Peptides against a protein of PDB entry 3NZW. Designs and how they scored, part 17

Target 1, 212 residues: chain A of PDB entry 3NZW
Amino acid sequence: TTTLAFRFQGGIIVAVDSRATAGNWVASQTVKKVIEINPFLLGTMAGGAADCQFWETWLGSQCRLHELREKERISVAAASKILSNLVYQYKGAGLSMGTMICGYTRKEGPTIYYVDSDGTRLKGDIFCVGSGQTFAYGVLDSNYKWDLSVEDALYLGKRSILAAAHRDAYSGGSVNLYHVTEDGWIYHGNHDVGELFWKVKEEEGSFNNVIG
Target 2, 222 residues: chain B of PDB entry 3NZW
Amino acid sequence: QFNPYGDNGGTILGIAGEDFAVLAGDTRNITDYSINSRYEPKVFDCGDNIVMSANGFAADGDALVKRFKNSVKWYHFDHNDKKLSINSAARNIQHLLYGKRFFPYYVHTIIAGLDEDGKGAVYSFDPVGSYEREQCRAGGAAASLIMPFLDNQVNFKNQYEPGTNGKVKKPLKYLSVEEVIKLVRDSFTSATERHIQVGDGLEILIVTKDGVRKEFYELKRD

## One batch from the design tools (peptide; made by RFdiffusion4, then SolubleMPNN)

Design b1_p10_8_s3 (from b1_p10_8, 6 letters changed)
Fold by OpenDDE base, seed 1:
Structure b1_p10_8_s3 (fold): chain B 212 residues (1-212), chain C 222 residues (1-222), chain A 10 residues (1-10)
Amino acid sequence: as target 1 above (212 residues)
Amino acid sequence: as target 2 above (222 residues)
Amino acid sequence: MAFEVRNALL
């Protein structure tokens, strides 16, 4: 898996691959690793597929309950804390989760929290999470600027996942891309790696380790 | 030390069509190298036009299917005989599986039916309840032999239009029920040839708007 | 183990 999220002047970019594995077996190439909790809040998934899928769905329910009770959308801080508190209760039980909770509230602005099953909860501007995270960081860190245009930011997110899909055997399938603004998240499509790779290679003149 | 799990072999396969879905399984049940039964069905009609199989350790599979059937029953009691949708069934099964997250059912679960728009639907589950809707999925002993075949023949993976230098993919299209049945039969006959835990018989449940029908075919009995 | 859990590895 490779997931990433970063803040920039235009909001938040979230990009993820779609491969699931069981050992050396490719279990799926089409996994949805982003949960759309509400129109302003996203969660990403890495680690145990069932753990992430189950508990982030549960998180969605908790966020909805908050909205019903408080007549206001939950903050990104509070949503991430709910998940963090939950996994902390299971500490030592063997959950495997690496998640990013990304969203926008008026009081917080665009916000990203990293939450994992070790009990770590971090607020930050840039995170890459998964077995391919270091590959993604290599591209992302090399090209990141706060002042990126929305177009360039979207491309950078997509391009970083592509790099990870290329080098990480456990990442691949497609890139799912999101842009989060004050108006909510916008889905920017599913980009098959098999097609995207050649397009990017041709347009950039990159990936010269591959002949063709 | 006591091992709570067994492996009863077998293989299952689900394929969704446009307005139908198929869930098939062989009827061989084994332990180690011994055939326990040549006809032990493992694909079940669970009501509400949902068919289900949980393949692997048969004791766990049977338990899971029974629990789901009971869940369907109580859903009707609690919700004025409302039909359980396939997506809701999938969520329910996730909870059944994840409820035993730390002592899992050793099964690969597949359900098939029609979604609320009348389109064929196949959902597959890992042992602890991760699930995904797909057009096709193989599970069980010979899944690794069959799944790549399905990738190629259902989803047309690695197929391109002739004369395009590999630049134009073969377009996706739904398969007819007849085409799906052919693929299922070819899958299982092929798997039977190369896997000792697959054989004897093939039972196919076909879900349409008109209900569930069953077909049976002989497989090699060696 | 009869079947492996699907994993989006960290």
Scores: peptide ipSAE 0.282, ipTM 0.803, DockQ to the pose 0.151
Fold by OpenDDE base, seed 2:
Structure b1_p10_8_s3 (fold): chain B 212 residues (1-212), chain C 222 residues (1-222), chain A 10 residues (1-10)
Amino acid sequence: as target 1 above (212 residues)
Amino acid sequence: as target 2 above (222 residues)
Amino acid sequence: MAFEVRNALL
């Protein structure tokens, strides 16, 4: 898996691959690694598929209950804390989760929290999570600027996942791309890695380790 | 050391069409190198136009299916005989599986039916309850033999339009029930040839708006 | 054994 999220002047970019594996077996190329908790809040998934899917779905329910009880959308801080508290209760049980909770509230603005099954909870501007995270960081860190245009930021997110999909055997399939703004998240499509690779290679003159 | 799990072999396969879905399984049940039964069905009609199979350790599979059937029954009791939708069934099965997260059911589960728009639906589960809706999925002993075939023949992977120099993919389209049944039969006959845990018989359950139909075909008995 | 059930990883 390779997931990433970063804050910039235009909000948050979230980009993820879609491969699931079981050992050397490619279990799926079409997994949804982003949960749309509400129109303003996303969760990303890395690690055990069932652990992430089950507990982030559960998190969605908790967030909805918050809205019903408080008559207000849950904050990103509170949502991420609920998940962090939950996984900490299971510490030592063997859960495997690396997640980012990304969203917007008027109180917080665009916000990203990293939460993992070790109990770590971090607020930050840039995170890459998964077996391909270092490949994504290589591209993302080299090109990131706060002042990126929305177009350039979307491309950078997509391009970083593509680099990871190329080098990490456990990442691939497609890139699912999101832009989170004050008006909520916007889905920017599913981009097949095979097609995207050749397009980017041609347009950039990159990936010269592959002769096409 | 005592191993609480057995392996009863077999293979299952689900394919979703436009307005139908199929779930198929061989009828061989084995332990080690011994055939326990040449006809032990493992694909079940669970009501509400949902068919289910949990392939791997048969004791776990049977337990899971029984629990799900019971869940359907209680769903009707609690909700005035409301039909359980396939997506709700999938969520329920996730909870059944994940409820044993730390002592999992040793099975690969597939369900098939129609979604609320009448479109064919196949959901597949790992042993601990992750699930995904897909157009096709193979599970069990010969899944690694069949799944690549389905990638190619259902989703047309690695197929391109002639004369385009590999630039235009073969377009996706739904397959007819007859075409799907052909693919299922070819999958299982091929798997039977190359895997000792697959064979004897093939049972196919076809779900349409009119209900569940069953078909049976002989496989090699080697 | 040829039959192998594995948990999916992301």
Scores: peptide ipSAE 0.347, ipTM 0.820, DockQ to the pose 0.136; fails the geometry check
Fold by OpenDDE base, seed 5:
Structure b1_p10_8_s3 (fold): chain B 212 residues (1-212), chain C 222 residues (1-222), chain A 10 residues (1-10)
Amino acid sequence: as target 1 above (212 residues)
Amino acid sequence: as target 2 above (222 residues)
Amino acid sequence: MAFEVRNALL
């Protein structure tokens, strides 16, 4: 898996691959590793598929209950804290989760929290999570600027996942791309790595380690 | 060390069509190298136009299916005989599986039916309850032999339009029920040839708006 | 051969 999220002047970019594995077996190439919790809040998944899918869906329910009780959307801080508290209670039980909770509230602005099954909860501007995270960081860190245009930011997110898909055997399938603004998240499509790779190679003149 | 799990072999396969879905399974039940039964059905009509199979350790599979059938029963009691939708069934099964997260059901679960728009639907589950809606899925002993075949023949992976220099993929299209049945039969006959835990009989459950139909075919009784 | 189903990992 490779997931990433970063803040920039235009909000948040979230990009993820779609491969699931079981050892050397490619279990799926079409997994949705982003859970759309509500129109303003996203969760990403890395680690155990069932652990992430189950508990982030549960998180969605908790967020909805918050809205019903408080008549206000839950903050990104509170949503991430609920998940963090939950996994911390299971510390030592063997949960495997590396998640990012990304959202936009009027109070917080664009916000990203990293939450993992070790109980770590971090607020930050840039996170890459998964077996391919270091490959993604290589591209992302080299090109990241706060002042990126929305177009450039979307491309950078997509391009970083592509790099990870290229080098990490456990990442691939497609890139799912999101842009989060004050008005909510916008889905920017599913980009098959098989097609995207050749497109990017041609347009950039990159990936010269591959002949074709 | 004591191993609480057994392995009863077998293989299952689901394929969704446009207005139908199929879930098929062989009828062989084995332990180690011994055939326990040549006809032990493992694909079940659970009501509400939902068919289900949980393949692997048969004791766990049977337990899971019984629990789900009971869940359907109680759903009717609690919600004025409302039909359980396939997506709701999938969520329910996730909870059944994840409820045993720390002592899992040792099974690969597939359900098939129609979604609320009348389109064919197949959902597959790992042992602890992660699930995905897919156009096709193979599970069980010969899944690794069949799934690549389905990638090619259902989802047309690695197929391109002739004369396009590999630039245009073969377009995705729904398969007819006849085409799907052919693929299922070819899958299981091929799997039977190469896997000792697959064979004897093939039972196919076809779900349409008119209900569940069953078809049976003999397999090699090797 | 024994039946082996592995948990999906992301």
Scores: peptide ipSAE 0.349, ipTM 0.816, DockQ to the pose 0.131; fails the geometry check
Fold by OpenDDE base, seed 4:
Structure b1_p10_8_s3 (fold): chain B 212 residues (1-212), chain C 222 residues (1-222), chain A 10 residues (1-10)
Amino acid sequence: as target 1 above (212 residues)
Amino acid sequence: as target 2 above (222 residues)
Amino acid sequence: MAFEVRNALL
């Protein structure tokens, strides 16, 4: 798995691959590793598929309950804290989760929290999570600027996942891409890695380790 | 040390069409190298036009299916006989599976039916409740033999339009029920040849708007 | 055959 999220002048970019594995077996190439909690809040999934899917769906329910009770959308801080508190209760039980909670509230602005099953909760501007995270960081860190245009930021997110898909055997399938703004998240499509790779190689003149 | 799980073998396969879905399974039940039964159905009509199979350790599979059937029953009691949608069924099954997260049902679960738009739907689950809607899925002992075949024949992976120098993929299209049945039969006959835990009989449940029908085919009894 | 959990590795 490779997931990433980063803040920039235009909001948040979230990009994830779609491969699931069981050992050497490719279980799926089409897994949805982003949960759309509400129109302004996303969760990403890495680690145990069931752990992430179950508890982030549960998180969505908790966020909805907050909205109903408080008549206000939950903050990204609070949403991430709910999840963090939950996984901490299971410390030592063997949950495997690496998640990013990404969203926008008027109070916080664009916000990203990293939450994992070790009990770590971090706020930050840039996170890559998964077995391919270091590959994604290599591309992302090399090209990241706060002042990126939305177009460039979207491309950078997509391109970083592509790099990870290329080098990490456990990442691949497709890139799912999101842009989060003050108006909510916008889905920017599913990009098959097989097609995307050749397109990017041709346009950039990159990936010269592969002969086309 | 003590192993609480058994392995009863078998293989299951789901394929969704445009306005139908199929869920098929062999009828062989084994323990180690012994055939316990040559006809032990493992694909079930659970009501509300939902068919289900949980393949692997049969005791766990049967328990899970029974729990789901009971869930359907109580859903009707609690919601004025409302039909349980396939997506809601999938969510319910996730909770059944994840409820035993730390002592899982040792099964690969597939359900099939029609979504709320009348389109064929197949959902597959891991042992602890992760699930995904797909056009096709093989599960069980011979899943590794069948799934790549389905990738090629249902989703047309690695197929291209002739004369395009591999530049144009074969377009995705729905298969007819007849074509799907052919693929299912070919899958299981092939799997039976190469896997000792697959054979004896093939039972196919076909879900349409008119309900569930069953077809049975003999497999090799080796 | 033993089943494995689908894994999106960290």
Scores: peptide ipSAE 0.289, ipTM 0.813, DockQ to the pose 0.146

Design b1_p10_8_s4 (from b1_p10_8, 6 letters changed)
Fold by OpenDDE base, seed 5:
Structure b1_p10_8_s4 (fold): chain B 212 residues (1-212), chain C 222 residues (1-222), chain A 10 residues (1-10)
Amino acid sequence: as target 1 above (212 residues)
Amino acid sequence: as target 2 above (222 residues)
Amino acid sequence: MPFEVADARL
């Protein structure tokens, strides 16, 4: 898996691959590693598929209950804290989760929290999570700046996942791309790595380690 | 040390069509190298136009299916005989599986039916309850032999339009029920040839708006 | 485990 999220002047970019594995077996190439918790809040998935899918869906329910009780959207801080508290209660039980909770509230602005099954909860501007995270960081860190245009930011997110898909055997399938603003998240499509790779190679003149 | 799990072999396969879905399974039940039964059905009509199979350790599979059938029953009691939708069934099964997260049902689960728009639907589950809706899925002993075949023949992976220099993929299209049955039969006959835990009989459950139909075919009995 | 049915990883 490779997931990433970063803040920039235009909000948040979230990009993820879609491969699931069971050892050397490719279990799926079409997994949705972003849960759309609500129109303003996203969760990303890395680690155990069932752990992430189950508990992030549960998180969605908790967020909805918050809205019903408080008549206000839950904050990104509170949503991430709920998940963090939950996984911390299971510390040592063997949960495997690396997640980012990304959202936009009027109170917080664009916000990203990293939460993992070790109980770590971090707020930050840039995170890459998964077995391919270092490959994604290589591209992302070398091109990131706060003042990216929305177009450039979307491309950078997509391009970083593509790099990871290329080098990490456990990442691939497609890139799912999101842009989060004050008005909510916008889905920017599913980009098959097989097609995207050749397109990017041609347009950039990159990936010269591959002939074709 | 004591191992609470067994392996009863077998293979299952689901394929979704436009207005139908198919879930098929062989009828062989084995332990190690011994055939326990040549006809032990493992694909079940669970009501509400939902068919289910949980393949792997048969004791766990049977337990899971029984629990789900009971869940359907209680759903009717609690919701004025409302039909359980396939997506709701999938969520329910996730909870059944994840409820045993720390002592899992040792099975690969597939369900098939029609979604709320009348389109064919197949959902597959890992042992602890992660699930995905897919056009096709193989599970069980010969899944690794069949799944690549389905990638090629259902999802047309690695197929391109002639004369396009590999630039235009073969377009995705739904398969007819006849084509799906052919693929299922070819899958199981091939798997039977190469895997000792697959054979004896093939039972296919076809779900349409008119209900569940069953078909049976002989497989090699070696 | 007796057979290769493993949990999916992301």
Scores: peptide ipSAE 0.370, ipTM 0.811, DockQ to the pose 0.143; fails the geometry check
Fold by OpenDDE base, seed 3:
Structure b1_p10_8_s4 (fold): chain B 212 residues (1-212), chain C 222 residues (1-222), chain A 10 residues (1-10)
Amino acid sequence: as target 1 above (212 residues)
Amino acid sequence: as target 2 above (222 residues)
Amino acid sequence: MPFEVADARL
């Protein structure tokens, strides 16, 4: 898996691959590694598929309950804390989760929290999570700046996942791309890595380690 | 040391069509190198036009299917005989599986039916309840033999339009029920040839708006 | 793991 999220002047970009594996077996190329918790809040998934899918869905329910009880959308801080508290209760039980909770509230603005099954909860501007995270960071860090246009930011997110899909055997399939603003998240499509790779290679003159 | 799990072999396969879905399984049940039964059905009609199979350790599979059938019953009791949708069934099964996260049902689960728009639907589950809706899925002993074939023949993977120099993929299209049945039969006959845990009989459950139909075909009994 | 079924990883 490779997931990433970063803040920039235009909000948040979230990009993820779609491969699931069971050892050397490619279990799926089409997994949705982003949960749409509400129109303003996303969760990303890395680690155990069932652990992430189950508990982030559960998180969605908790966020909805918060909205019903408090008549206000849950903050990104609170949502991430709920998940963090949950996984902390299971500490040592063998959960495997590397998640990012990404959202936009009026109070917080665009916000990203990293939450993992070790109990770590971090607020930050840039995270890459998964087996391909280092590959994604290589591209993301080298091109990131706060003042990116939305177009450039979307491309950078997509391009970073593509780099990871290229180098990490456990990442691939497609890139799912999101842009989060004060008006909510916008889905920017599913980009098959097989097609995207050749397009990017041609347009950039990159990936010269591969002969077409 | 006691091992609570066994392996009863077998293989299952789901394929979704436009307005139908199929879930097929062989009828062989084995332990180690011994055939326990040449006809032990593992694909079940669970009501509400949902068919289910949980392949792997048969005791766990049977338990899971029974629990799901009970869940369907209680859903009717609690919701004025409302039909359980296939997506809701999938979510329910996730909870059944994940409820045993730390002592899993050792099975690969597939359900098939129609979604709320009348489109064919196949959902597959890992042992602990991760699930995905797909057009096709093979599970069980010969899944590794069949799944790549399904990728090629259902999802047209690695197929391109002639004369395009590999630049235009073969367009996706739904298969007819007849085409799907052919693929299922070819899949299982081929798997039977190469896997000792697959054989004896093939039972196919076909889900349409008109209900569940069953077909049976003989496989090699070697 | 007694057989080929394993949990999916992301």
Scores: peptide ipSAE 0.366, ipTM 0.817, DockQ to the pose 0.148; fails the geometry check
Fold by OpenDDE base, seed 4:
Structure b1_p10_8_s4 (fold): chain B 212 residues (1-212), chain C 222 residues (1-222), chain A 10 residues (1-10)
Amino acid sequence: as target 1 above (212 residues)
Amino acid sequence: as target 2 above (222 residues)
Amino acid sequence: MPFEVADARL
């Protein structure tokens, strides 16, 4: 897996691959590694597929309950804390989760929290998570600027996942891309790596380690 | 050290069409190199136009299917005989599987039916309850032999329009029930040739708006 | 594992 999220002047970009594996077997190329918790809140998935899918869906239920009880949307801080508290209770049981909780509230603005099954909870502006994270960071860190346009930021997110898909055997399939603003998240499509790779190679003159 | 799991072999396959879905399985049941049965059905009609198979360790598979059938029963009791939708069934099965997260059902589960829009639906599960809706999925002993074939023949992977220099993919389209049945039969006959745990018989359950139909075909009995 | 059934990883 490779997932990333970063804050910039235009909000948050979230980009993820879609491959699942079971050892050397490619289990799926079409996994949804982003959960749309509500129109303003996203969760990303890395690690055990069932652990992430089950508990982030559970998190969605907790967020909805908060909304019903408090008559307002849950904060990104509170949502991430709920998940963090839960996985910490299971510490040592063998859960495998690397997640980013990304969203917008009027109180917080655009916000990203990293949460993993080790009990780590971090607030930050840039995270890459998964087996391909270092490959994504290589592209993201070298091109990131706060002042990126929305278009450039979207491309950078997509391009960073593509780099990881190229180098990490456990990442691939497609890139799912999101832009989060004060008006909520916007889905920016599913980009198959098979076509995207050749398109980017041609347009950029990149990936010269591959001839054809 | 005692191993609580066995392997009863077999293979299952689901394919979704436009207004139908199929779930197929061979009827061979084995232990090690011994054939226990040449006809032991492993694909079941669970009611509400949902068919289910849980392939791998048969004891776990049977237990899971029984629990799901019971879930359907109680759903009717609790919700005034409301039909359980395929997406809700998938969520329920996730909870059944994940409820044993630390001692899993040792099975690959597939269900098939129609979604609420009347479109064919196939859901597949890992042993601990991750699930995905897909157009096709193979599970069990020969899944590694069949799944790449389905990628090519259902999802048209690595197929391109002639004369486009590989720049235009073959367009996706729904397959007819007849085409799907052909693919299923070819999948299982091919798998039987190369895998000792697959053979004897093929049972196909076809789900349409009119209900569930069953078809049976002989496979090699080697 | 005794046979080809394993949990999926992301």
Scores: peptide ipSAE 0.370, ipTM 0.809, DockQ to the pose 0.148; fails the geometry check
Fold by OpenDDE base, seed 2:
Structure b1_p10_8_s4 (fold): chain B 212 residues (1-212), chain C 222 residues (1-222), chain A 10 residues (1-10)
Amino acid sequence: as target 1 above (212 residues)
Amino acid sequence: as target 2 above (222 residues)
Amino acid sequence: MPFEVADARL
């Protein structure tokens, strides 16, 4: 898996691959590693597929309950804290989760929290999570600026996942791309890695380790 | 050391069409190198136009299917005989599986039916309850032999339009029920040739708006 | 003990 999220002047970019594996077996090329919790809040998945899918779905229910009880949307801080508290209760039980909770509230603005099954909870501007995270960081850190245009930011997110999909055997399939703003998240499509690779290679003159 | 799990072999396969879905399984049940039964059905009609199979350790599979059938029954009791949708069934099965997260059911589960729009639906589960809706999925002993074939023949992977220099992919298209049945039969006959845990018989459950139909075909018995 | 039917990983 490779997931990433970063804040910039235009909000948040979230980009993820779609491969699931079971050892050397490619279990799926089409996994949805972003949960749409509400129109303003996203969760990303890395680690155990069932652990992430089950507990982030559960988180969605908790966020909805908050909205019903408090008559306002849950904050990104509170949503991420609920998940962090939950996984901490299971510490030592063998859960495997590397998640990012990304969203917008009027109080917080665009916000990203990293939460993992070790109980770590971090607020930050840039995170890459998964087996391909270092490949994504290589591209992302080299090109990141706060002042990126929305177009350039979307491309950078997509391009970083592509680099990871190329080098990490456990990442691939497609890139799912999101832009989070004050008006909520916007889905920017599913981009097949095979097609995207050749397009980017041609346009950039990159990936010269591959002849073709 | 004691192993709480067995392996009863077999293979299952689901394919979704436009307005139908199929779930197929061989009828061989084995332990080690011995055939326990040449006809032990492992694909079940669970009501509400949902078919289910949980392939791997048969004791766990049977337990899971029984629990799900019971869940359907109680759903009707609690919700005025409301039909359980396939997506709700999938969520329910996730909870059944994940409820044993720390002592999992040793099975690969597939369900098939129609979604609320009448479109064919196949959901597949890992042993602990991660699930995905897909157009096709193979599970069990010969899944690694069949799944690549389905990638090619259902989802048209690695197929391109002639004369395009590999630039235009073969377009996705729904398959007819007859075409799907052909693919299922070819999958299982091929798997039977190359895997000792697959064979004897093939049972196919076809789900349409009119209900569930069953078909049976002989497989090699060696 | 590894499962023949392994858990999916992301």
Scores: peptide ipSAE 0.365, ipTM 0.817, DockQ to the pose 0.162; fails the geometry check

